# Peptides against a protein of PDB entry 2AUS, part 3

Target 1, 323 residues: chain A of PDB entry 2AUS
Amino acid sequence: ADIKREVIVKDDKAETNPKWGFPPDKRPIELHIQYGVINLDKPPGPTSHEVVAWIKRILNLEKAGHGGTLDPKVSGVLPVALERATRVVQALLPAGKEYVALMHLHGDVPEDKIRAVMKEFEGEIIQRPPLRSAVKRRLRTRKVYYIEILEIDGRDVLFRVGVEAGTYIRSLIHHIGLALGVGAHMAELRRTRSGPFKEDETLVTLHDLVDYYHFWKEDGIEEYIRKAIQPMEKAVEHLPKIWIKDSAVAAVAHGANLTVPGIVKLNAGIKKGDLVAIMTLKDELVALGKAMMSTQEMIERSKGIAVDVEKVFMPRDWYPKLW

## One batch from the design tools (peptide; made by RFdiffusion4, then SolubleMPNN)

Design b1_p8_2_s3 (from b1_p8_2, 6 letters changed)
Fold by OpenDDE base, seed 1:
Structure b1_p8_2_s3 (fold): chain B 323 residues (1-323), chain A 8 residues (1-8)
Amino acid sequence: as target 1 above (323 residues)
Amino acid sequence: MKLHSHSF
C-alpha cells in the first residue's frame, strides 16, 4: 500500500468541469455515507459478520461489507464498506495485512535463538488453511514481508508481522514453535493494518459510531460522523490508478470498457491482468476493472480496450453522457 | 504481557 507509483501524464491539456460529479471531500453527508468506508476497531468476541450487522443497525443502512475476516477473538482494523461502496471490499481482500501477535512458547528458549529462528520465517512460507476456513485446504505459498520482535519476556514473544493476504498467523506461530523445538501457540492477536487502513486518527469503535450518529440525528452535528467515515476512494489507494476524461466517465459508469482515448494519466507498472481503479480527474472512483494492456501499451496505442470494467461504483448521472 | 498494555 505504501508503494509510491509514478504518474504518467498522457494528456496534459485535459480539464475537468467542477460542476460534474461529487469529489470525495465535497459529498453531502448522506452521500458521503452512501460511498463510505469505516476503519473499525473490531472488538474481540464478535464475528466480523456480527460487527457488520451492528454497524448496519447503528447507521440505519441496507448494505455493508468487510475488507477481510477477523476471527472472533481477534481485534483491530476491520474496514467496513457502506451501502453503494459495499463492493469496494474486493480491492481490500487481496491487500497485505499487518498484525501484532503474542506468541507463548511451551518451553524455555534463549532470546538469541528466538530472534534467529523468527528471522528465518521472513519471505516465502508454505501453509495449509485451517479446517474452519472457507478456503480449500490445499498447501499454498504465502509471503511474510517482515517480522519485527517488539518484546521478549521469558516464554512470551510480542511481535509485529506484515503478511500477504490469507496468511494464517496462528499457523505461522505453530511452525515457529516447532522450529524452536519447544512448541508455541498464539495467545493474542490484533490486526494493525489492512491495505491502506491502519491504526490512526481514522480508527473508530462501535461506541464512537453510536455517539457520532446520535450527534448527527439529534443535535444536527455532522462533523463527527463525517470524520468517522472515509470516502470509498481510500479503499483503492493501494491499487494502480487510471484517470479518465470527463467525456469517458458516463460511458464507464454505464459499464462500458475503458478505451485508450479516454485516458488522461495513469500509474506506471500496470501489467495486463492487474486490478486497477478507474478515477475521474477529481479523484472520484468510477469503477474497478482488469487491465487489458500494460502501462506502456496504454501510452503507445491510440485505440483499443485498456480496462475490462468489472464493477461500477459511480452513479450514471454524476457526469453527462457525451457520446 | 497483554496487547492492550502496549501503547501503540
Scores: peptide ipSAE 0.016, ipTM 0.629, DockQ to the pose 0.035
Fold by OpenDDE base, seed 2:
Structure b1_p8_2_s3 (fold): chain B 323 residues (1-323), chain A 8 residues (1-8)
Amino acid sequence: as target 1 above (323 residues)
Amino acid sequence: MKLHSHSF
């Protein structure tokens, strides 16, 4: 999510009609909820699925989905995509994660040795998914981006860790304990980040959602529930983006593939096979798709399929058919 | 030590 991508402009004269679409910050409250994502502080105890079922009951929703499972005992950042935005979670599944973990050592180890050994676990690690995971138990590499020791108190080690998606912190702690020679287990775990979602002013509890829904329905005050729900576009901030002409929007919203003539601007560094977000010139999410060209090919070519459209989000009627 | 005792 911290990757700054350059924006390359292909058509500097492309304008957008202000009467078409619904920009993220200008949606009526009902439409904002239909295209929303909650940055939920998941409590310890319930499953991620139970929490999603509670949100659906609280907010009277037909559909919702979460941006990556937290174990029952794990708290913190759980993105929950609502209604028409439910499938935007596919953008969050591959995103990096941050955790704060409490590791308990099964023996005494000098602090200098703890620090030295934990530093060796930055980079590529080999993991096998736990038995309880729906993921097939094949050995796989995962990246540990950073380990920051926050506190050491005897046998208790508090640390921050940034990891590739599907890294198991419980397994990491087990391997650290083996490398220290005494063994270790995960005492506590909190997720502090999931891609663009972090511990900030957008983080809300289940209790906040109950109160904010009540203020809207009983008191007519939409401000709190509006602030508690992020636009679905937040869930794609970390993806490479392609911005398209107003004349291309309705075709993509009907499920047509994006062709090169429809591109106005795009991020640098797109590779063939990358997941990309197709955006309007008003930063509205039209669709997610697979890049069929690199950024360079999308600049140099005059024709061809730029993006294979996998999932449309935008309604078909927000932009006129101009074909 | 408890995680909820650390305000991040």
Scores: peptide ipSAE 0.016, ipTM 0.641, DockQ to the pose 0.036
Fold by OpenDDE base, seed 3:
Parts: structure tokens; C-alpha cells; sequence
Structure b1_p8_2_s3 (fold): chain B 323 residues (1-323), chain A 8 residues (1-8)
């Protein structure tokens, strides 16, 4: 489900000063934490809010936010953005999700029929959000990007599913069960992906965070806590990007809208109204904003507002004012 | 079948 975006270069002569900013890989540990996102393995049991509150206590943080609620009983990938990065979770809310689910069928169904019917649920599905969701309980279309059956054992079906944000796997399983004619329920669920965050070497437990924070604070070993926290830029990898001139960075960091002359390179396929990440030439996140132009308009035009800047992340002093 | 046995 990863949309590869071409990079269109508008200014091939644009250079960046290596002395300005703090590239994601070169932040001091305190700054790295301030601009960090944890790829948390949420345990089953606690709410996503309880887990965020625990992370705040463990890491002695003032602020944190999660990249999309997991139910108490659901484990797996919960991106938790820290401190200055807390609002980057807005980039993760619209991001695709992947789950591994155990579906239990309420009757016997031939395996071939299970496979055939589950394949029909790839593509567009109609869902009603559950009562517990902050989303209006209107019927809405959602995309199922893929369904991969991992194992079938009698009435138990283990499957991987990639879905559009705000697709409810419990509802999907219920509808699959209806289509099979026997009914079904969700026995187990784990989220294996939330946008750019997946089950990989960056996935950490609450226990890992306790230990890694201890190693840093008591033993002076920052390596573990550094690895356990991803740069906030990871949380925007899935967004269309616009890379800007060093001369434009400080203006955007002050909350100025990005104008077309500030653009060095950009992803193809940006549409007016898209959420975009404004990046430095060192791949530092300056801001999130709403595209006011398409990619094509940003290439063809010499002037105008390219991005309405909604949320600045970069401090105002990382780049000099060049105006 | 256990879901957690198929988690990375």
C-alpha cells in the first residue's frame, strides 16, 4: 500500500548549509526526545491513553500523543509522538493501517469458500463506525487494500489486512461472517502497521522504555533510548513532501506560508487540499500544511502560496532569518 | 492458533 512518489526537482542548484538545523540523525539526545516518536508495541489491556500517560511518566515528559487509538484488547504498533513532536500524530491519523486478525467462524465453511469470500472484501467496503469512536456514526466507504490469509484451522482464520484509516476490523470480520452465512467474530487483533511505523527493529515495549531510560539516566548510556525513539520525520514519511530553500526555512518556522519561490523539490501528485510535509534539504520537518496548489502548479508558477502552513515543528532559531 | 505467535 506504499505510494511511491516521484521527486521533481525545481531548483537543481539549491544548496544547504551543513551548519544550519539539526538533521534527524544528528540531534543531541534531549533534542532527539523533544522531536521524537516511539514505535510502541502497545500491550493488550490498557487503553492507548493510559499507555501514553505511562510513557510520559517513564520518560519524564510534559506532552505526548498517539498516532491513532488501539482498543484496550488490541496490541501492536502505536506511534507515540513526544513533546514538541506531539502534534505530528495528525499526519498518522489519515495513514493506512495493517492488522493481523484472528477471525472465529460460528460454523463450518469450506476453505475454498473462506478464501473466495474474503477476497471479495478487498477494495471498497461499507462500514458504520462503532459507538466508541469519535467519528460520526454514518455509513461510510472504506478501502481494504489487501487481505492475506495466513492460516485456516477449521473455524479459525488468521489473516493480514491492510486498510484505510478508520476501517474497523471487527466490523469487517462481522461482515465476512455474514457473507459466509455462518457469522464470525474477532477473536484477536494486533496492529502491525500504522503508516510508516511497522513491526521492525524500532518497535519497543513499555518495559524496553523503562530499561532504556534507566540506562541513560543512571548509567549515562544514551544509545538504547536514542534507538527506541524515532525522529518525528519518520511520522511524515508517507506524506507528500516539499523541500525548501534554506532561505525559506526560518520564514516557515515563524509560521509564514510557503511561497512557490521557496521550493527546491517536491513530490509528484500533490493536489490542492492535500496534507504535505515541508522539509529542509536535510530532510528536517519544518511544518505540516495544506497544499494550496498542485505539484504541477508549484512547478509552473513563479509566485503564489504553495502551502498554507498549519503546524510548525521546527524551532525558529535552527535556520537564520534571510529576509 | 495464537495471534501473538505470528507477531514480529
Amino acid sequence: as target 1 above (323 residues)
Amino acid sequence: MKLHSHSF
Scores: peptide ipSAE 0.017, ipTM 0.647, DockQ to the pose 0.038
Fold by OpenDDE base, seed 4:
Structure b1_p8_2_s3 (fold): chain B 323 residues (1-323), chain A 8 residues (1-8)
Amino acid sequence: as target 1 above (323 residues)
Amino acid sequence: MKLHSHSF
């Protein structure tokens, strides 16, 4: 998610009509909710599915989905995509995660040794998925991007860890404990980040959502519920982006593949096969798709399919058909 | 030590 992507401009003369579409910050509250993602502080106890079901009841929604399961005992950042945005959660599943974990050691270990051994777990680790995962129990590598020890209090080690999607912190802690020679277990776990969603001013509780929905429905105060819901575009911030001409938007919104002439600007480093976000010049999410070309091919070519459009989010009528 | 939701 922290990969700064250069923006390459292909058409510097491309303008956008301010009357077309609904930029993220200009959506009426009902439309904002329909295209929203909540950065939920999931409480410990409930499943991620139970929490999604509660949000649907609180906000009177037909549909919602979460950006990657948190175990019942795990708290923190759970992106919950609402209504028409529900399918955007698939952009979040492969996204990096951060956790704060409390590891309890089963014996006394010098702090210097704790620090040294935990540093060795940065990089590639071998994990076996737990029995409860829908994933085949094959050994797989996972990246640990960083380990930051926050506090050591005797046998309790508080640490922040950035990891590749589907890294099991419980298994990491178990292996750290084995490497320390005393054994360890995960006492507590909180997810502090899921791709672009982190612990910040956008993080809200289930109670906040109850109150904010009440303020909107009973008192006519939309400000709180508006702030509690992020635009769906937030859920794709970590993806490589392709910005398209106004004339291409309606075609893509109808499910047509993006062709090279429709591209105005794009991120550097797109590879064939990458998941990309197709954006308007007003930073509205049109669709997710699979890159059929590299960034370089999209620059050099005058024609061809740039993106195989897999999932349309934008309504067909936000932009006029200009064909 | 507990992960208090307000301390991070």
Scores: peptide ipSAE 0.011, ipTM 0.639, DockQ to the pose 0.040

Design b1_p8_2_s4 (from b1_p8_2, 6 letters changed)
Fold by OpenDDE base, seed 4:
Structure b1_p8_2_s4 (fold): chain B 323 residues (1-323), chain A 8 residues (1-8)
Amino acid sequence: as target 1 above (323 residues)
Amino acid sequence: MVLREYEF
């Protein structure tokens, strides 16, 4: 999510009609919920699926989905996409994750040795998926982007870790413990980040959601529930973006592939095969799709399919048909 | 040490 992407402007004269669409900040509350993602503070105890079921009950929703399973004992950042936004979770599954972990060592180790050994676990690590994962139990490489030791108290090591999606912190701690020669286990784990979702002012509890829904339904106060739900566009902030002409929006919203003439601006560094977010000039998510061209090809070409549209989010009627 | 005692 921290990858800064340059924006290349292809059409500097492209304007957008302010009367068309519903920008993320201008959605009526019901529409905001329909296209919402909750940055949930998942409590320890319940499964991610149980928590999603509770959110559906609390908010009277037909559909919701989570942006990547947290184990029952793991707390913290669980993005929960609502209703029409439910499928945006596909953008969050491959996103980087951050955790704060408490590692308990099974023996005494000098602090300098703890620091030195944990630093060696930054970079590429080899892991085998746990028995409980639906993933084929093949050895696989995963990136540890950083390890930051927060505190060392005897045998207890508190650390922040940034990791590639599907890195198992429990397995990391086990291997650190082996490398230290004493063994270790994961005492506690909290997810502090899932792609663009962090521990910030947008983080809400299940209790907050109960109260905020009540304030809206019984007291007519929408402000709390509005703030507790992020626009679905938040869930794609980490993806490379392509911004399209108003004249292209309705076609893409009908499931047409994005062609090169529809592009106004785009992020640098898009490769063929990348998952990309197709956006309006008002930063509304139209669709997710697979890039069929690089950024350079999308600049240089006058025609062709730029994006194979895999999943439409925008309603067909938010923008007029201009074809 | 408990993760709940840390401000994140």
Scores: peptide ipSAE 0.017, ipTM 0.541, DockQ to the pose 0.037
Fold by OpenDDE base, seed 2:
Structure b1_p8_2_s4 (fold): chain B 323 residues (1-323), chain A 8 residues (1-8)
Amino acid sequence: as target 1 above (323 residues)
Amino acid sequence: MVLREYEF
């Protein structure tokens, strides 16, 4: 999510009609909810699926989905995409994660040895997914981005860890314990980040959602529920983007693939096979798709399929058919 | 870069 992506402009004269679409900041409250993502503080105890089912009941929703499972005992950042935005979670599954973990050691280890060994776990690690994961139990490499030790109290080690998607912190702690020679287990775990979603002013509880929905429905005050729900575009901030002409929007919203002539601007460093967000010039999410060209090929070519459109989000009527 | 394989 912290990757600053350069923006390459192909058409500096491309304008957008202010009457078309619904920019993220200009959606009526009902439409904002239909295209929303909650940065939920998941409580410890319930499963991520039970929490999603509660949000659906609280907010009277037909559909919702979460941006990556937290175990029942794990608290913190759980992005929950609502209604028409439900499938935007596919953008969050590959996103990096941050956690604060409490590791309990099964023996006494000098603090200097703890610090030295934990630093060796920064970088590439080999792990096997736990028995309870929906993922095939193949050995895989995962990147540990950083380990920051916050506190050491005897056998208890509090640390912050940034990791590649699908890194199991329980397995990391087990391996650290083996490397220390005494063994270890995960006592506590909180997720502090999931891609663009962090512990910030957008983090809300299930109780907050009950209260904010009540203020809207009973008192007519939409402000709180509006702030508690992020636009779906927040869930794609970390993806490489391609911005398209107004004349291309309705075609993509109908499920047509994006062709090179429709591109106004794009991020640098797109590779063939990358997940990309197709955006309007008003920063509205039209669709997610697979890049069929690199950034360089999208600049140099005059024609061809730039993006294979996998999931449309934008309604077909927000922009006129100009073909 | 210590690639430690730990089988569970």
Scores: peptide ipSAE 0.019, ipTM 0.569, DockQ to the pose 0.012
Fold by OpenDDE base, seed 5:
Structure b1_p8_2_s4 (fold): chain B 323 residues (1-323), chain A 8 residues (1-8)
Amino acid sequence: as target 1 above (323 residues)
Amino acid sequence: MVLREYEF
């Protein structure tokens, strides 16, 4: 999520009609909920699926989905995509994660040795998925982006860890314990980040959602529930973006592939095969798709398929057909 | 002391 991406302008004369679409900040409350994502603080105890079922009951929703499972005993950042936004979770599954973990050591180890050994686990690690995962138990490499020791109290080590998607912190702690020579286990785990979602002013509890929905339905106060729900565009902030002409929006919203003439601006560093977000000039999410060209090819070429459109989010009627 | 801030 922290990759800074330059914006390359291809058409500096492209304008957008202010009468078309619904920018993320200008959606009526019902439409905002239909295209919303909650940054939920998941409590310890329930499964991620039980929590999603409760949100659907609280907010009177037909469908919702989460941006990556937390185990029952694990708390913290669980993005929950609502209604028409439900499929945006596919952008969050491959995103990096951050955790705060408590590791308990099974013997006494000098603090300097703990710090030295934990630093050796930054970078590429070999993991076997735990028995409880739906994933085939094949050995796989995963990236540890950083390890930050927060506190050492005798045999208890509190640390922050940034990891590639699908890194198992329980397995990391087990390997650290083996490298220290005493063994270790994971006592506690909280997820503090899932891609663009983190512990900030947007983090809300299930209790907050009950109260904020009540204030809207019984008191007519929409402000709290509006702030508790992020626009679906938040869930794609970490992706490379391509911004398109108003004349291309309705075609892409009907499921047409994005062609090179429709591009106004794009992020640098797009590779063939990357997941990309197709945006309007008002920063509305039209679709997710697979890049069929690099950024350089999208600049240099006058024609061809730039993006294979995999999932449309925008309704077909927000922009006029201009073809 | 930090653990209690991450348990709630």
Scores: peptide ipSAE 0.015, ipTM 0.557, DockQ to the pose 0.044
Fold by OpenDDE base, seed 3:
Formats: C-alpha cells, sequence, structure tokens
Structure b1_p8_2_s4 (fold): chain B 323 residues (1-323), chain A 8 residues (1-8)
C-alpha cells in the first residue's frame, strides 16, 4: 500500500462527463453499501467466515467476502467486501500485511541478541506453510519488509512486523526462536494492516455495525453506517491503476478487454501479468484485470489489448455505450 | 503482557 506510483498521462485533453457514473463520494447509501468494504476490527474467538456471516445478518446482505483469513484467536483489521463489491477482496489477498505480535521465548536471551537476531529476519525468509493452509506445503520465500521491536520484557517480545502476503507470523516467530537458540512461540497476534486498510477512524467493530444499522433503519440516521463502510475503490488503492476514457467505460463494464486507445493515464511500473485496477476519470472502479503490456508498451503502442479484464464491478448502465 | 492492554 505504501508504494507511491507515478501517474503518466497519455491524453491530457480527455474529459469526463460529470453526469455519468457514481463517484465513491456520491453514492446513495444503498448503492454505497452495495459497493462497500468494511474495515472490520475482527474480535478474537470467531473465524473470519463466522464474522462475515454475522455482517451479512447484521446488514441484511446476500453476499460478503473477506480480504484474507485471520485465525480465530487473531484480532484486528479484516476488510469485508459487501454485495457487488464482494470479489474486490481478490485485490487484498496479494496485499502486504502488518501485525503486532507477542513472541514468548522459551529461555533467557540478552536483549542485544534479541534485537540483532530479529533484525536479520528483515528481508527474504524461507517458510513452510502450515498444515491448515489451502497452499501446497512447499518451502517458499516470503519478504519481511520490516521488524520493529516495541518492547522486550524478559522472555516476552512485542514487535510490529510488515510482511508479504501469506507470510506466517507463527512460523516467523518459530524461526526467530530457533535462531536465538532457546525456541519461541506466538503468544498473541493482531493484524494492524491489510493493504490500504489499517487501524484508523474507519476501523469498526461488529457492535458498531449493529448500532449504526439500527440508527439508519429505525432512526433514519445514515451518517454512521455511511462512515462505517468504505467505497470498494479503497480496496484497490494499493494496485497500479489505469484510467480510461468515458467512451471505453461501458465496453469494459460489459466485460470487453481494455485496449490501448482507451487509456487516458496510467501508473508507472506496470509489468505484464500485474493485477491492475481499471478506473474512470472520476476514480470509480470499473474492473480488475491482468496487465497484458507494461506501462512502457501501453505508452508506445497505438493498439492492442492492454488489460485482460478478469472481474467487472461497475454496472453496465452507469456509462453510455459509445461504440 | 496482553495485546488487549496495548493502545494500538
Amino acid sequence: as target 1 above (323 residues)
Amino acid sequence: MVLREYEF
């Protein structure tokens, strides 16, 4: 999420009709919910699936999905995409994660040695996925972006860790304990970030959702439930973006691949095979797709398929057919 | 130490 991407403009004369679409800030409350993502503070105890089922019940929804499983005992940031936005979670699965973890050491270790050894775990680490993961139990490399030791109290080490998606903090702590020579286990874990979702004013509990839905339905006060739900576009903030002409929007919304002439502006550093967000000039999410060209190829070429459209989010009628 | 007692 913290990767700043330059925006390259291909068509500086491209305008957008203000009457077309529904920008994230201009959605009626029902439409906002249909295209929403909750930054949920998942309580410890329930599974991520149970929590999604509760949100569906609380908000009277047919569909919802979460932006990456938290274990039952793990609390914190669980993005829950709602209704028409449900599949936006595919953008969050590959996103970096941050955790605060409590590691318990199985022996006494000098603080300087704890600090030195934990610093060596920044960068590329080799992990074996746990037995309960849907991932084949092959050794895999994962990046630890940073480790910040918050506190050391004897055998208890509180630390913040930023990691590549699908890094197992339990396994990291086990390996740190082995490197320290005493062994260690994960005592507690909280997820503090999932891509663009973090602990901020948008973080809400299940209780907040109950109350805010009640205030809307019984008291007519939509403000709280509106604030408790982020627009689906939040869930793609960390992706490289391609902004398209108004004339291309309806075609992409019908599931057509994005061609090079439809591009108005794009992020630098897109590679072939990257997951990209196709946006309107009003920052509405049209679709997610696979880049079929690099940024440079999308600039230099006059034609060709720029993005293979994998998932449309925008309704087909928000923009007129201009083809 | 319990993570619930830490202001995150």
Scores: peptide ipSAE 0.020, ipTM 0.549, DockQ to the pose 0.037

Design b1_p8_3_s1 (from b1_p8_3, 5 letters changed)
Fold by OpenDDE base, seed 4:
Structure b1_p8_3_s1 (fold): chain B 323 residues (1-323), chain A 8 residues (1-8)
Amino acid sequence: as target 1 above (323 residues)
Amino acid sequence: MVLREHTF
């Protein structure tokens, strides 16, 4: 999610009509909810599915989905996409994750040895998915981006870990314990990040959502529920983006593939096959799609399908048909 | 040590 992507401008004269669309900051509260994502602090105990069901009840929603399963015992950052935004979770499933973990060692180990061995687990690790995962139990590599030891208290090791999606921290801790020669287990786990969602001022509890919904419905105070819900565009911040002309927006919103002439600006480093976010010039999410060209091909070509549109989010009527 | 005491 922290990959800074250069923005390449193809059309520096492209303007956007301020009367068209609904920029993330200008959505009426009902529309904001329809295109919302909650950065939920998932409590320990419930499943991610139970928590999604509770959010649907609390906020009187027809649909919601989560940005990647947390185990029942695991707390912290669970992005929950609402209503029309529900399918934006597909962008979050492959996103990097951060956790804070408490590892309990089964024997005494010098702190210097703990630090040295844990540093060796940065980089590529080999994991087998646990039995409880729907994933085929083949050995696979996963990247550990970083390990930061926060505290060592005897046999208890608190650490932050940034990982590739589908890295199992329980398995990592087990292997660290084996490498230390004493064994270890995961005592506690909290997810502190899921792609662009982190522990910040946007993190809310289920209780906050109850109270904020009440303040809106009973007292007419929308401020709290508005702040508790992030725009769906937050859920795609980590993706490479392509910004399109106002004249192309309605076509893409109808499910037409994005063609090269519709591109105003784009991120550098898009490869063929990448998941990309198609954005308006007002940073509204139109659609997710598969890049059919590289950034370079999208710059050099005058025509052709740039993006195969897989999922439209924007309503068909936010922008006029200009074709 | 409990993760709840470490508000980041």
Scores: peptide ipSAE 0.017, ipTM 0.597, DockQ to the pose 0.038
Fold by OpenDDE base, seed 5:
Order: structure tokens, then C-alpha cells, then sequence
Structure b1_p8_3_s1 (fold): chain B 323 residues (1-323), chain A 8 residues (1-8)
């Protein structure tokens, strides 16, 4: 999510009409909720599905979905996409995750050895998915981006870990314990990050959502519920982006593939097959799609299909048909 | 102490 992507401008004269669309910061509260994502602090105890069902009841919603399952006993960052934004979770599922974990060692190990061995688990690791996962039980490689030891107290090791999506921290701790020669288990786990969602001022509890919805519905105060819900565009911040002309927006909103002439600017480093966000010049999410060209091909070519549009988010009427 | 921005 913190990958700085260069922006390559293809059309420096492209302007946007301020009367068209609804920029993320200018949505009426009802529309903001319809295109929203909650950065939920999931409590320990309930399943991620039970928590999503509670949010739907609290906020009187028909649809919602989460950006990646947390086990019942695991707390912390659970992105919950609302209503029209529900399918934006497809961008969050493959995103990197950070955790703070408490590892309990089953024997005494010198601190220097703990630090040395845990450092060897940075990079590529081989994991088997646990029996409880819906994922095929094949051995797979996963990347550990970083391990940061926060505290060591005897047999208890508190650490921060950044990982590729679908890395199992319980399995990581088990393998660390084997490498230390004493064995280990996961005592506690909190997710501190899911792609662009982290522990910040946007993190809210289920209790906060009850109160903030009450303040809006009974007292007419929308400020709290507006701050508690992020625009759906937050859920695609980590993706490579392609910004399009106002004249291309309505076609893409109708499900047409993005063609090269519609591109105004784009991120560097897009490869064929990448998931990309198609954006307006006002940073509104139009659609998610599969890149059919690299960034270089999208610059050099004058024509062709740049993006195969897989999921439209923008309503068809926000921009006029200019064809 | 500059926390190295971990590339997520």
C-alpha cells in the first residue's frame, strides 16, 4: 500500500467539468454511506461475518462485505465495504497485512538467538494452509515483508509482522518455535493493517457506529458518521491507477472496456494482467479491471483495449454520455 | 529514530 507509484501524464491539457460526478469529499451523507468503507476495530469473540451482519443492522444496510477474514479470537483492522462499494473488497483481499503477535516459547532461549532466528523468517517462506481454511491444502510460498521485535519478556515475544495476503501467523510462529528448538504457539494476535487501512483516527468500534448513527438519525448531526465511513476510493489507494477523460467515464460506467485514447494519466509499472483502478480526474473510482497492456504499451500505442473492465462502481448518470 | 517506511 506504501508503494510510491510515479504518475505519467499522457494528456496535460485534459480538464474536468466541476458539475459532473461526486468527488469523494463532496458526497451527500446518504451517498457517502452507499459508497463507503468502514475501518472497523473488530473485537475478539465474534466472527468477521457476525460483525458484518451487526454493521448492516446498526446502519440499516442491505449489503456489506469484509476486506479479509479475521479469526474469532483475532482483533483489529477489518475493512467493511458498504452497499454499492461492497465489491471493492476484491481489491483488499490480495493486499498486504500487518499484525502484532504475542508468541509464547515452550522453553528458554537466549534473546540473541531469538532475534537472529526471527530475522531469517523475513523474505520467502513455505506454508501449508491450516485445516480450517477454505484454501486447497497445497504447500505455497508466501512473503514476509518484515519482522520487528517489539518486546522480549522471558518466553514471551511481542512482534510486528508485515506479510503477503494469506500468510498464516499461527503457522509462522509454529515454524519459528521449531527453528528455535523449543517449540512455540500464538498466544495473541491483532491485525494492525489491511492494505491502506491501519490503526489511525479512522479506526472505529461497533459502539462508535451505534452512537454515530444515533447522532445522525435523531439529532441531525452527520459529522461523526461521515468521519466513521471512508470513501470507497480509500480501498483502492494501493492499486495502480489509470485516470480517464470525462468523455470516457460514462462508457466505462456502462461496462465498456477502457481504450487507450481515454487515458489522461497513469501509474508507472502496470503489467499486463494487473488489477487496476480506473479513476476520474476528480479521483472518483469508476471501475476495477484487468490491465490488457503495460504502462509502456499504454503510452506508446494510439489505440486498443487498455483495461478489461471487470467491476463498475460508478453510477451511469454521474457523467453525461459523450458518444 | 527514522522508522523505515515499510513498503506495503
Amino acid sequence: as target 1 above (323 residues)
Amino acid sequence: MVLREHTF
Scores: peptide ipSAE 0.010, ipTM 0.526, DockQ to the pose 0.020; fails the geometry check
Fold by OpenDDE base, seed 1:
Structure b1_p8_3_s1 (fold): chain B 323 residues (1-323), chain A 8 residues (1-8)
Amino acid sequence: as target 1 above (323 residues)
Amino acid sequence: MVLREHTF
């Protein structure tokens, strides 16, 4: 999610009408909720599905979905996309995850050996998904981006770990314990990051949501519930972006594929087959789609399908039909 | 201690 992507300008003369659309900062509260994502601090105990059901009850919502399951006992960052934004979670499922884990060793190991062995688990690891996962139980490679040991107290090892989506920290700890020769288990786990969502000022509890909804409905105070809900555009910050002309927005909002003439600017390093976010010049999410061209092809070509549009988010009426 | 910026 921290990948700095260069922005290549294809049309430096492209302007946007300030009267069209609803930029994230200009959405009325009801519309902000309809296109919202909560950075939830999931409590330990409930399932991610139970927590989503509670959010729907608290906020009086018809639809919501989460950006990647946390086990019942696992706390921390659970992005919950609301209403019309519900399907933006598909952008978060493949996103990297960070955790803080407490590993308990089943025997005494010198600290230097713990540090040395844990460092060997940075990079590519082979994992088998647990029996309870919705994922096919085939051996698969996963990337561990980093391991940072925070504290070692005898047999207890507190560490931060950044991982590829669908890496099992419980399985990682089990393999570390085997490599140490004493065995280990996961005592505690907290998710501290899910793509662009982290432990910051946007992190809210279920209790905060109850209070903030009450302040809005009973006291007419919108400020707290507005701050508790991120715009859906936050959920695509880690994706490569393509910004389009105002004249292309309504067509894409109707489900038309993005053609090369509609592109104003785009991120560098897009490959054919990448998931991309199609944005307005006001940083509004129009759609998600599959890149049918590289960045270079989108620059060099005058015509053709740049993006196969898979999921539209923007309403069809925010921008005029200019075709 | 080189803080490798672990680009997430």
Scores: peptide ipSAE 0.019, ipTM 0.552, DockQ to the pose 0.017
Fold by OpenDDE base, seed 2:
Structure b1_p8_3_s1 (fold): chain B 323 residues (1-323), chain A 8 residues (1-8)
Amino acid sequence: as target 1 above (323 residues)
Amino acid sequence: MVLREHTF
């Protein structure tokens, strides 16, 4: 999510009609909720699925989905996509994660040895998923991006860890303990980041959502529930983007593939096979799709399928058919 | 780069 991507302009004369669409900042409250994502502070105790079911009850929603399971005992950042935005979670599943973990050692180890061994776990690690995971139990490489030791108190080690999606922190701690020669277990775990979602002013509790929904429904105060729900476009900030002409929006919203003539600007470094977000010139999410060309091919070619459209989000009527 | 195979 911290990858800065250059923006390459292909058509510097492309304008957008301000009367078409619903930019993320200009959605009526009902429409904002229909295209919303909550940065939930998941409490310890319930499953991620129970928490999603509670959000649906609190906010009177038909559909919701979460941006990657937290274990029952794990707290912190759980993105929950609402209603028409529910499938945007596919953009968050592959996103990097950050955690703060408390590791308890089963024996005494000198602090210098703890620091030295934990530093060796930065980089590529081989993991087998636990028997209780919904994921096929195959050996896989995962990247540990960083380990930052926050505190060492005797046998207790508090640390921050940035990891590739589907890295098991409980596994990492077990293996650090084996490498130290004394064994270890995960005492506590909090997720502090899931892609673009962090511990910031957008982080809300289930209690906040109850109160904010009440203020809207009983008192007519929209401000709190509006701030508690992020636009679905937040959930794609970390993806490479392609911005399209107003004349291409309705076709893509009908499920047509994006062709090269529809492109106005795009991020650098798109490869064939990448998940990309198709955006309007007002930064509205039209669709997610698979890049069929590189950035370079999308610049150099005059025609062809640029993106295979996998999931449309935008309604078909927000932009006119201009064909 | 010690690729430690870490199997549950």
Scores: peptide ipSAE 0.005, ipTM 0.409, DockQ to the pose 0.012

